# Designs tried in a protein design run: peptides against a protein of PDB entry 3H8D. Part 161

Target 1, 122 residues: chain A of PDB entry 3H8D
Amino acid sequence: DMKRQQRFFRIPFIRPADQYKDPQNKKKGWWYAHFDGPWIARQMELHPDKPPILLVAGKDDMEMCELNLEETGLTRKRGAEILPRQFEEIWERCGGIQYLQSAIESRQARPTYATAMLQNLL

## One batch from the design tools (peptide; made by RFdiffusion4, then SolubleMPNN)

Design b2_p24_2_s2 (from b2_p24_2 with I6V D9P D16E V17T P21A H24R)
Fold by OpenDDE base, seed 4:
Structure b2_p24_2_s2 (fold): chain B 122 residues (1-122), chain C 122 residues (1-122), chain A 24 residues (1-24)
Amino acid sequence: as target 1 above (122 residues)
Amino acid sequence: as target 1 above (122 residues)
Amino acid sequence: SFVPGVELPGEDEEGETEIGAPFR
């Protein structure tokens, strides 16, 4: 359903290994999510010391947020919600278009707003 | 086309009558726009001393932005783009749902993402 | 390559850019 609300979120995370380190040694990552209605469509994780992680629904479900949007509390978390372009800009820079395309071509991607949009561009 | 990008903007305006007044006498209003792809779907104007103005495509075209999104320069204006909910919250508070519904029922509203979304809720 | 995070609009950054007349 292309009429589902598309919402995007970003939150900082500290790696578990750094949680008990001194603040100066806590490297912040960024967790990004695209929700297509109640369920996640895309997830992206930016890390300070490793390549970004790109995840797409259907293919990467086991590595993605299992909570529905309401369960995440992201809509209630001040400063978590971001503009679509704030997600897409990073997604594009990280090779997200190619990643999603490959997931579609391999028939691993679950149909989402993201897959539909990409298919509209092809 | 429900796959068109939905973008929302807010900019302050000073009434022409107040432009040459002392800064303390310049009452700021807020101009809001919802663009469904390149064209405006909804416009809203908040005024400090009069009721909000609600405008919907098809019905109120003569009172709405005639520029396409690119021509507005809004996408290049820092701080102009807002979250969908930042528009919708004000729209709802101003009676925008009822206004758009009436425009649909009277067959004055041009089909937009906004009309499609409202029709999805009915 | 590491892509720096895009700065989120500040909590209070209602962009008060004075634009004069609205587009109609």
Scores: peptide ipSAE 0.039, ipTM 0.591, DockQ to the pose 0.199; fails the geometry check
Fold by OpenDDE base, seed 1:
Structure b2_p24_2_s2 (fold): chain B 122 residues (1-122), chain C 122 residues (1-122), chain A 24 residues (1-24)
Amino acid sequence: as target 1 above (122 residues)
Amino acid sequence: as target 1 above (122 residues)
Amino acid sequence: SFVPGVELPGEDEEGETEIGAPFR
């Protein structure tokens, strides 16, 4: 729907294994989310020491944020919201286009703004 | 169309009458634009010494940016792109909701993402 | 899943290009 707001967020996270380490030994990752209206469409996790995790709605629902946007409180977190390009640039660098395309081809992707954009691109 | 990217921009401007004044006497205004895909949907101008100017596509086309988004170079201007809320907050404060509603009721507004959002709100 | 995250400082606006007049 044309009315659905596309919103993008980024927050740092500490790896579960590092939660109880000294601050200097806590390596921060970056958690990214794209919300197509109230529901997550894409998620991405950057890690300092492993490959990025790419997740798309429909395929990866069990690994993605299950909260609606309002429930996350992201809209109320200062500095959490980012520009679309700040998400897309990283998404592209991490192979997100190919990942989402593969999810569409395998019929695993739920239709979202992201799938529609990709279908416009390809 | 669900595929159209909504992008928002803000740039300062100097009033034409102040262009040749000393720097200390140049009062900056703020120019805001909402692009619904390649075309401007809303424009807003904040002035330090007069009421804000609100402009909506269809009604105010002759007073609005006539360039498509790419032609403006806004996407290439550092710091020009802003979050939707950074536009909407100012738009709302300036009475933009009522202005756009009036333009719709008078059949002057061109259908845009903005009109669709308003029709969802009201 | 969702991660808690931490509050970040607001993104500083980078240097905007001043124009003489708005696009119109």
Scores: peptide ipSAE 0.041, ipTM 0.596, DockQ to the pose 0.408
Fold by OpenDDE base, seed 5:
Structure b2_p24_2_s2 (fold): chain B 122 residues (1-122), chain C 122 residues (1-122), chain A 24 residues (1-24)
Amino acid sequence: as target 1 above (122 residues)
Amino acid sequence: as target 1 above (122 residues)
Amino acid sequence: SFVPGVELPGEDEEGETEIGAPFR
């Protein structure tokens, strides 16, 4: 839906187990989100010590951000918003295309901008 | 067309008349562009000493960037690419909505993502 | 879940770049 703004965000996180460690021992992960209008369409988590986590709306709703975009405050967080390509580059590298494709094929994915774009590519 | 990536860019410029002046006497302007896929859809120029220049595809083609996105090298220029909102905020402040609307109404505007979005908003 | 992020270092790299003739 061309009426819905596609917005992308990235924020660092520290693992709970590292929260109380010295700064040098806090390995930063990265949380990425794609919002299709108010609702999250894709989420990705880069971890320093485990494989990337890829999440898509419909399939992974319980593991994804449950807040709408405005509720997250991400739009008000300086430096959190990123360019589409900054998300997509990492998404692609993490196998996100195949992940989303599989979710579409299995009918697990909720229709989003991301699913529509992939379907147009395929 | 959801198949076309919307990309936005901002670069500073020095006026030709200021090129040979001392750095302190070089007033910087800002050039903004919205590319709807490979082709420019909107252009905006902020000047230190004159009103903003607003340009829309179809109407202002002769005054706009004639290069396609790849030809510009903007995608390869560090810090040139900006978020949609970073463009739109300035566009709105400069009266871009009214400018584009008038271009649509006069049938001067070429159909772009920008025209479509405005038509969806009105 | 939503992960509250630590502040990213703002790369305020204001890349001052001259607009060449091809952009006008």
Scores: peptide ipSAE 0.042, ipTM 0.599, DockQ to the pose 0.373; fails the geometry check
Fold by OpenDDE base, seed 3:
Structure b2_p24_2_s2 (fold): chain B 122 residues (1-122), chain C 122 residues (1-122), chain A 24 residues (1-24)
Amino acid sequence: as target 1 above (122 residues)
Amino acid sequence: as target 1 above (122 residues)
Amino acid sequence: SFVPGVELPGEDEEGETEIGAPFR
C-alpha cells in the first residue's frame, strides 16, 4: 500500500520582467506541486500569458523541483499548503489526466501515487 | 491499495446552554471528522469545559456520525474542509494514537485508512 | 525547477454551525 502522505502546495510568482513594475502592472503566475511522501510526483505552472506547464515524475525530472519536500521549506511557508482538490481541479482543467496517461503509456512516468490513482480510475 | 480519498472536516459548535448568551459568553466547541471515502473513520470533539471525545469506526459506531459524506453536506460547507495535518495534530495531542491502538488490539476497530496507517507506523 | 513564491492571500473565517443528531 502507498501509505505515504500526499501533500499539495501552491505559491504565486511574479515574472522577472514585472518585478519592478507597479503592483497593478504585475501579472502573477502560480506554481503547484504534489508531493508523494518526500518526493515530487506532479508539478504545474500557471502563467498569465502562456499555456500552463504540466510536469510528471520520471518524464520531466530535469524540469521539476529537484529538492525533497523538507528542503523546499514549503511545509513551513504559511498559506502554501492546499487541499488535494485545489490541486486536482486545476490539474484536470489543464489536461493533466491525459498528460499523465500519455506518460504512463509511453513508459516515461515513474510510479507514484498519481499514476496509481489514474490506473485505478481507468 | 486503499485508494479512497481521505478527507477531513472541522466545524464549530456552541453548547445549547450558551446559544442565547451574548457572543462573548458563548464557549465554542469543535467537531472533527475523518472520512475514508464515503464513510467516517474517526471523529473527534473538543469541548471548552470537558475532556475531548475520541471515536473510531467499528468501536464507536453508535456515537459517531451515521451519515455518509455526501449526506452530511460538509463538502458543500465553505471552510469546513481542513488539511490532514490539521486533524492529525489535534488527534495526536488528544491521545488518538493510543485510543485507536487499543481499539485494534481489542478487535473493536473496523479496518480503515486510519487503522492501516497506525499499523504501518508501529 | 522550484520557483520562489511571493506573498499569499489570507483565509476567510469559518462560520458557526449546529451539530444535529445525525452527527452524533
Scores: peptide ipSAE 0.042, ipTM 0.593, DockQ to the pose 0.322

Design b2_p24_2_s3 (from b2_p24_2, 7 letters changed)
Fold by OpenDDE base, seed 5:
Structure b2_p24_2_s3 (fold): chain B 122 residues (1-122), chain C 122 residues (1-122), chain A 24 residues (1-24)
Amino acid sequence: as target 1 above (122 residues)
Amino acid sequence: as target 1 above (122 residues)
Amino acid sequence: SFVPGVELPGEDEEGETEVGAPFK
């Protein structure tokens, strides 16, 4: 639905084990989100010491952000919002296209802007 | 068409009359563009000493950017690309909604993502 | 789950790109 605004966000996170370390010893991960209107469509987590985590709506709802966009406060967080391409570039590099494609093919993916775009590319 | 990427850009410009002035005496204007896929859909110019210029595809083609997005080099210009909301906020403040609405009603506007979105809001 | 973000370094890269004349 073209009426739903697509918005993308990135925030750093520190691993729980590093929370009490000196700032220099805190390895930052990155949390990425794609919101299709008020609801998350895709989530990605970049970790310094493990493979990226890719999550798609419908399939991974239990692991994804449960808050709607307004509830997250991300829109009010300076520097959190990113360009679509800044999300997509990392998504692509992490194998997100294949991940989402597989979720569509297995009927695990909830229809989102992301699924529609992928289906248009295919 | 959901397949066309919506991209937004902002670049400063110096007025021709100020080009040879000392940097401190150069009043910056701002040029904004919305590209609906490869082609410009909306353009806006903020000037320090005159009303904002609003331009919409179909109506104002002669005054708008004639280059496709790739030809502009904007995608390669660091800091030029902006968030959709960064464009829309200024567009709204400048009366862009009414300007585009009038262009649609007069059948001067070329159908774009912008016209479709406005029609969805009305 | 939603991860509470640590402050992003504000790349306040105000790219004051002195852009030349607007394209139009």
Scores: peptide ipSAE 0.045, ipTM 0.621, DockQ to the pose 0.367
Fold by OpenDDE base, seed 2:
Structure b2_p24_2_s3 (fold): chain B 122 residues (1-122), chain C 122 residues (1-122), chain A 24 residues (1-24)
Amino acid sequence: as target 1 above (122 residues)
Amino acid sequence: as target 1 above (122 residues)
Amino acid sequence: SFVPGVELPGEDEEGETEVGAPFK
């Protein structure tokens, strides 16, 4: 449904292996989320030392955030919310279009705004 | 078309009557724009001393920005681009839903993302 | 899983750019 608000977030994270290191030795990753209304539709993780992680609703639910949008507190974190393009640009660069397309074709993806938008582009 | 990128902008402006006053005596207004792809779909102006101005494509073309998005330079102005909700919240508070609905019903509104979204809500 | 943010990125200060007048 086009009626649901699409919201995008980005937050930095520190790897578990670096959590007790000195601040200078902590390598920051970036966690990205797309929420289609109250529920996460896509998740992405940028790491300093491994390939990006791409996750889509339906296929990757066990590895994605289980909290609804309000429960995350992301809407109350200053600087966490980002423009749609700030998410999509990174998603595209990481091969997210092909990843989501494959999830749709294999019938693993849950229908979301993201799946609908991709179907409108192809 | 849902394929067009929706982008929102806000910039402060100084009234012509205040342009030559001391900085402390300049009352700032706020100019808002919604671009549906390259073309403006909605415009809104907040003033310190008069009611908000609401403008919609098709009806108010003569009072709206005629520049395409790239010509405005808004995409190159740091801090000018805003989240969709930052526009919509003000638009709603100013009675923008009713204004756009009336423009659609009177066949004055040009079809845009904004008109399509409203038709999906109503 | 949800990864809590360690540090919030600085917000670009919105509304600092003054424009003399609207485009129209």
Scores: peptide ipSAE 0.041, ipTM 0.620, DockQ to the pose 0.395
Fold by OpenDDE base, seed 1:
Structure b2_p24_2_s3 (fold): chain B 122 residues (1-122), chain C 122 residues (1-122), chain A 24 residues (1-24)
Amino acid sequence: as target 1 above (122 residues)
Amino acid sequence: as target 1 above (122 residues)
Amino acid sequence: SFVPGVELPGEDEEGETEVGAPFK
């Protein structure tokens, strides 16, 4: 749908294993989300000590944000919303294009703005 | 086209009449642009001493940016790109919805993402 | 799942762009 707003968000997170650690031992990760209208299309997690996690709608729904955009409260969280390129640059660096492409090829990806854009790129 | 990236920019400007004034007498205006893919869809100018200028594609083409997005260099200008809401909030405050609606009703507006969104809102 | 997230410092990178002449 041409009319869906593409919105991108980034929030820091502390790993579950670090929840009870001293602040100095809490390594910040970064959680990224792309919302295609109300629903998440892509999710990405940067970690200080492991490879990035890439998730795409349809394939990885069980691991992705289950809340619609409004339910997340991200739109109300100051500093959470980011520019598209702030997401895409990291996505690209993490191999997101290839990841999404593979999900499309395997017919695991749900059609989203992201899949449509990739189809234009390829 | 569902695939066009919507990008928003803001840059300060000094009025032509203030070009040769002392810095203290140079009132900053703000120039805003919405690009629907490569082409401008909306332009807005905030002035310190006059009403905002609202411009929409099709109606106001002669007063709007004539350059495509790449030609503007805005994508390469640090701090120029803004979030959609940073544009829309000002647009709304300036009466942009009504302005664009009137341009649509008069058949002066070129179809853009902005016109399509307004048609959903109304 | 959704990560609750830590309070983000506002990247108020309002980059003071040098006064560029508006295009037209």
Scores: peptide ipSAE 0.045, ipTM 0.614, DockQ to the pose 0.431
Fold by OpenDDE base, seed 3:
Structure b2_p24_2_s3 (fold): chain B 122 residues (1-122), chain C 122 residues (1-122), chain A 24 residues (1-24)
Amino acid sequence: as target 1 above (122 residues)
Amino acid sequence: as target 1 above (122 residues)
Amino acid sequence: SFVPGVELPGEDEEGETEVGAPFK
């Protein structure tokens, strides 16, 4: 349902190998999520030393967050919630449009707000 | 169309009578807007010395912003854009649900994302 | 899976922009 609340989140992560290094040597990654109501629709990971990871519901369920939005605690985490454009700008730069389109064409994508929006642009 | 981007904004205003007062004596108000695509759907004004003003598209067009989103420059104004919940929390506290419902029942409300969302909750 | 992350610094950026008259 397109009437569900679309909520976006971003949190930093530190690689386990860098966790005990001096702050100057801690390379931060960024974890992003788009929730279409209670369920994740898209996930994205930015790493300092490898290509970005893009994930979409249906195709990548096993690699995505298994928790519903409430269970993640993201809504209670200070500074975690971001504007839609803050997610979309990074998603677009990383080739997210093409990735989601390919998942739709291969019939791997679960229908979400994201799939519906993309189909409207094409 | 429920697929339109829902964007929310908040800006402070100072009353003309307080504009030349010392900063300590400047009572700030807050202006809020919900845009359903390019057009305003809801407007809200918080004043330090009078009740909040609630306005909805169709009913209150003459008292609401006449500019489309692009013409307002709000998208270019640093810190003006807010999360949906930052708008909705204040809207709810000020009786916005009842105000919009009454406008729908009286057939004064123009259909928007806001009217559709309310009709889904009832 | 869900990646555990640190709390982000609170951007107290209330963005006190130009105090303008409200639109209309």
Scores: peptide ipSAE 0.048, ipTM 0.616, DockQ to the pose 0.408

Design b2_p24_3_s1 (from b2_p24_3, 8 letters changed)
Fold by OpenDDE base, seed 1:
Structure b2_p24_3_s1 (fold): chain B 122 residues (1-122), chain C 122 residues (1-122), chain A 24 residues (1-24)
Amino acid sequence: as target 1 above (122 residues)
Amino acid sequence: as target 1 above (122 residues)
Amino acid sequence: MYEFSDEELIENTEYLARLLEKKP
């Protein structure tokens, strides 16, 4: 519900295989997370050479961060936190609305701020 | 209440007296705003050569932005929006907690998200 | 927002690995 703080994070990364390559050969990826209170609601990964990965709570729990927000240390990592729109813009571009909608319709999505917002929108 | 979106903004400004000076002689100030829904709840100004200015809704309405959030265009100004903590950190450093507390105690403060948070804290 | 150095990017990779690690 609206009582839970919504927080968004972004962490750029390099693939393990690129770690020892020259800088020019390191392809940057981006990890995104939306926390609805202490628990993750959405996760997204942008990769340079494959389709974006979209994950929503309930449906994709096994592939998502299982740590609560405090355990992640994200709030203490400089530069990690982003504005809601910075997450949503990418989420929308990657088809996140449709992905979450499908998860809701299939009854796979756990109710979150994200599901509530989507239901309000539709 | 928690239904209203809390949004924070920061805009640099140059003093009118410095507008026509060389860049090196232009002292930068910072304008901060907290909007509780469409209306401003707190405003803060950092100046290079004078004490910070703290303003709270109800008490300082005549000195604060009178435009609603949409009218300001701040949401459309790239780089203007900041994270809550980016506002709060400066607010706290400038004595904002005490300022708002005093405004509440004197019954000058209009109830806002900020007043509610402060009351929860105290 | 802050920019990350190349070193930080590598660190971030390891950091994310920890975040995404499943508990036994």
Scores: peptide ipSAE 0.318, ipTM 0.571, DockQ to the pose 0.801
Fold by OpenDDE base, seed 3:
Parts: sequence; C-alpha cells; structure tokens
Structure b2_p24_3_s1 (fold): chain B 122 residues (1-122), chain C 122 residues (1-122), chain A 24 residues (1-24)
Amino acid sequence: as target 1 above (122 residues)
Amino acid sequence: as target 1 above (122 residues)
Amino acid sequence: MYEFSDEELIENTEYLARLLEKKP
C-alpha cells in the first residue's frame, strides 16, 4: 500500500576511537534510513574511510535495523528526520538504484515503497 | 495514483501595510501548500490578526495557487520545503480534517492524496 | 534540519549502536 507514510532519517556519528581526539581528527560518518510505514525499507551508511554501505529490506535484513519506527525513537530525535530528496540524492550517488534493481531481479528484495517506485521509473 | 510525490512548503509573509513599519510592528503570517505531484492539493494561511484560511482542491480552486509546482519555484527556494508532519500538524490544529471531510461529503473536493488519506482514516 | 554539536555526535554513536543491535 503506497499510502503508507514514507519517512526518512539521518544520524551523523563519530567512530568510538575518535571520541577523545582533537576536532580535526574526528571523522564524521552518516547513517540513513527510509521507513515505509512502520518498517525499514532502505538503510545507508557513509563512512569516512571505507565505501558506502547500501542495504535493502528482504536482502539485507540481518544487517539492518530490526526495530520498527516507533521503537527506534527516530521520530522523537531532534534533527533526525530529513526530506525524501535528502535521502534519495545520496542514495543515487552511492549506486542505490542499481543495488535495489539487482535485489529485485534476484528476488531478494521485499516489496516496499522503494521497490515500487523503482519499478515505475524503469 | 498514491505513488505521486507528496511535497510540502511553507513561506512566511508580512502584511503589505506592515512592510515599512519597525520590526516589532511587522506581524508575520505563514503560507502553506501541499502538492500532490505537480498540482496543489491543499493550501493553508496563518494570519496574525484573523482566523486561519483552509483551502482544498476542487472546492477552492479560484482562491488557491494556480501554478503547477514547477512554475512556483518553491522547489528551488531555500528553506521553503518542509516535512509532511510540519504541514499536517498545523492543518489538524486549524480544523483541516473536518474541512476536507465536509468538502468530500458535499462532492466539492477533487480526489487527491489528501482525500484518499482522510478516507483511509475514517 | 539542525546541525548536531560535537557532544550530540558522540551521543549519536551510542544511539546508533542501540538501533543496530541484533535481537536474540
């Protein structure tokens, strides 16, 4: 049901090892999530020293957030929620379209708003 | 088609009569818009000295923005786009649910994402 | 959107650890 609420979140973080370093030595990472209704549809991680990580529901369940949206507290965390385009822009730059497409073709992706939108574009 | 992109915008405005007054005498209003794909679905205006104005597509076409989303330039205006909940929270407080419901029941409302979501909740 | 302070970045690291914790 595409009438489910689509919500997007971003959480910047620093590596535990950088916690006590000088500001110039603290490298920032970014965690992103797309929730299709109560359940996560896509997850993405930008790291300062390794390639981006892309995850899609169905294929990557064991590596993704297992909490429903309400359990995460993301909707109550100041500054966490972002606009759809703020997620999609980074997703596209990281090769997310091709990643999700491959997951669909291999029958690994669980149907979500993301899978439906991609199939509409192709 | 509920797969159309839902986008929300907010623009502050100052009453023409207050334009040249001291800052403390300039009362700010707020213009809100919900676009269901390229076309406006809902419009809302908060005024400092009169009741809120609520408008829904079909019923209030002559009082609403006539430009499609691309023509408005809102997507290119920094700070204009807001989260869905930032619109809906104010909409609900202003009696928007009842207003839209009445427009649907009177067969005045054009079908939009907003009408569909309301009908799902009722 | 709001910018996060350095303190919030540290807190976010711990927060994410909770979010990504696997259930038994």
Scores: peptide ipSAE 0.315, ipTM 0.593, DockQ to the pose 0.685; fails the geometry check
Fold by OpenDDE base, seed 2:
Structure b2_p24_3_s1 (fold): chain B 122 residues (1-122), chain C 122 residues (1-122), chain A 24 residues (1-24)
Amino acid sequence: as target 1 above (122 residues)
Amino acid sequence: as target 1 above (122 residues)
Amino acid sequence: MYEFSDEELIENTEYLARLLEKKP
């Protein structure tokens, strides 16, 4: 329920094609995840050369991590865990509120902490 | 309620007597705070020369921060905010679980996110 | 926050591939 632990993670990456280039030519991307208890609630990807990708549980399950939190190893990966606001700030800037709202209205979103919080805001 | 934002902070402090000493002679203490929404739920102080201080809402109000979160300015202080586990790890090591449990049993603890989580553990 | 080295960034790319792998 809503008492589940909310945990947030960020993993920077580079494109496979850039891994052998000079540092100045390695464009960095960012992968973000929000876990509502053991399962992912939101996923977000920032890319250097294309629009942000926003994903929410229920609607975008086929494109999201299907591992539970423990299976990911994220809690054991140094530097991966971030504060809630570090996720939410980017989520908001990318239009995540509207994206999740639309998913709720279309009955595509699975109920999560994220959907509950949004409903409290509106 | 339990949907309130949980935020944690840590601030180092130097003893007044040490503030003008050489850096190697300045023994550092640590002030910790857990805010359940706008109000403090737990406070903890680590000292270089005395036992840890544990404080919980309801029982120890007179010794705890009386400012709401916004009044503290902690959210605007760079480096002050910490992850929940960074607070909880120290809290547990200092016997915080038992301290809070005793406060609940004696009806001295104010209901907070912290009390709710503890009750879920037991 | 923690800063990843270039080496770690490369490793992270492979790590993410694992996280996002779908079971058939």
Scores: peptide ipSAE 0.315, ipTM 0.587, DockQ to the pose 0.672
Fold by OpenDDE base, seed 5:
Structure b2_p24_3_s1 (fold): chain B 122 residues (1-122), chain C 122 residues (1-122), chain A 24 residues (1-24)
Amino acid sequence: as target 1 above (122 residues)
Amino acid sequence: as target 1 above (122 residues)
Amino acid sequence: MYEFSDEELIENTEYLARLLEKKP
C-alpha cells in the first residue's frame, strides 16, 4: 500500500575496536534506515575506512534489520529520526538509485515505496 | 491530491521591540509552517508573552504566508525543516486539533492534507 | 534533531548490534 508512512532514521556509531580509544582516535560510522510502514525498505551504512554499504528489501534481507519498526524502538530513540531528504541525499551520493534500479531489473527487489518512486522517476 | 509532499518548518524570531536589546533580554518566538505540496496548510506562532496563534488555510489566508514553498526559501534554509511530529506535537499542545475541526465544521477550512487527516481521525 | 555524545555513540554501537542481530 503506497499510503504507508515513510520514516527515516540515522544512528551514528563507533567501531568496537575504537570504543576505548581517545575521542580523536574514534572513527564514526553511520547507519541509515528507511521504513516503508512497519518494514524496512532500504538500509545504508557509511564507514570511515571502507566503501558504503547499500541494501534493499528483497535482495538484501539477510543483511538488513529484520525487526519491524516498533520492535526496533527507533521511533522512541531521541535523535534517530531524520528527514526524508537527509536519507535520500546520502543514498543518492552512494549510488543508491543505480543499486535499487539494478535490484528491480534483476527482480530481486521487493516492491516498496522506494521501488515505486524509482519506477516513477525513470 | 493526497499524494502531495508534506513538509514542515520552524523559524525562531525575535520580537521587533527586542531587536536591539541585549541577547538576554530578547524573547524568542517560534514560527511554524506546514506545507501541503507547494502551499501552506497550517501556520503556528509561539510567543513568549501571549497566547499561541493557530492558522489554517482557507480560514486564515490573510494572516498566513502567501508565498509558495519555493518562494519562501525555507527548503534552502539550514535547520528550518523539521519532522512532522515536531510540528504536530506543538500543534496539538496549542489546541490545533480543535481549531482545525472548528474550521472544518464552519466550512472555513480549505481542504488540505491536514483536513483530510483530521477527518480520518474523528 | 539532536547530536549524539561520545557516550551515546558507544551505546549506539551496541544498539545497532541488537537491531542487526539475526534470529535463527
Scores: peptide ipSAE 0.316, ipTM 0.577, DockQ to the pose 0.811

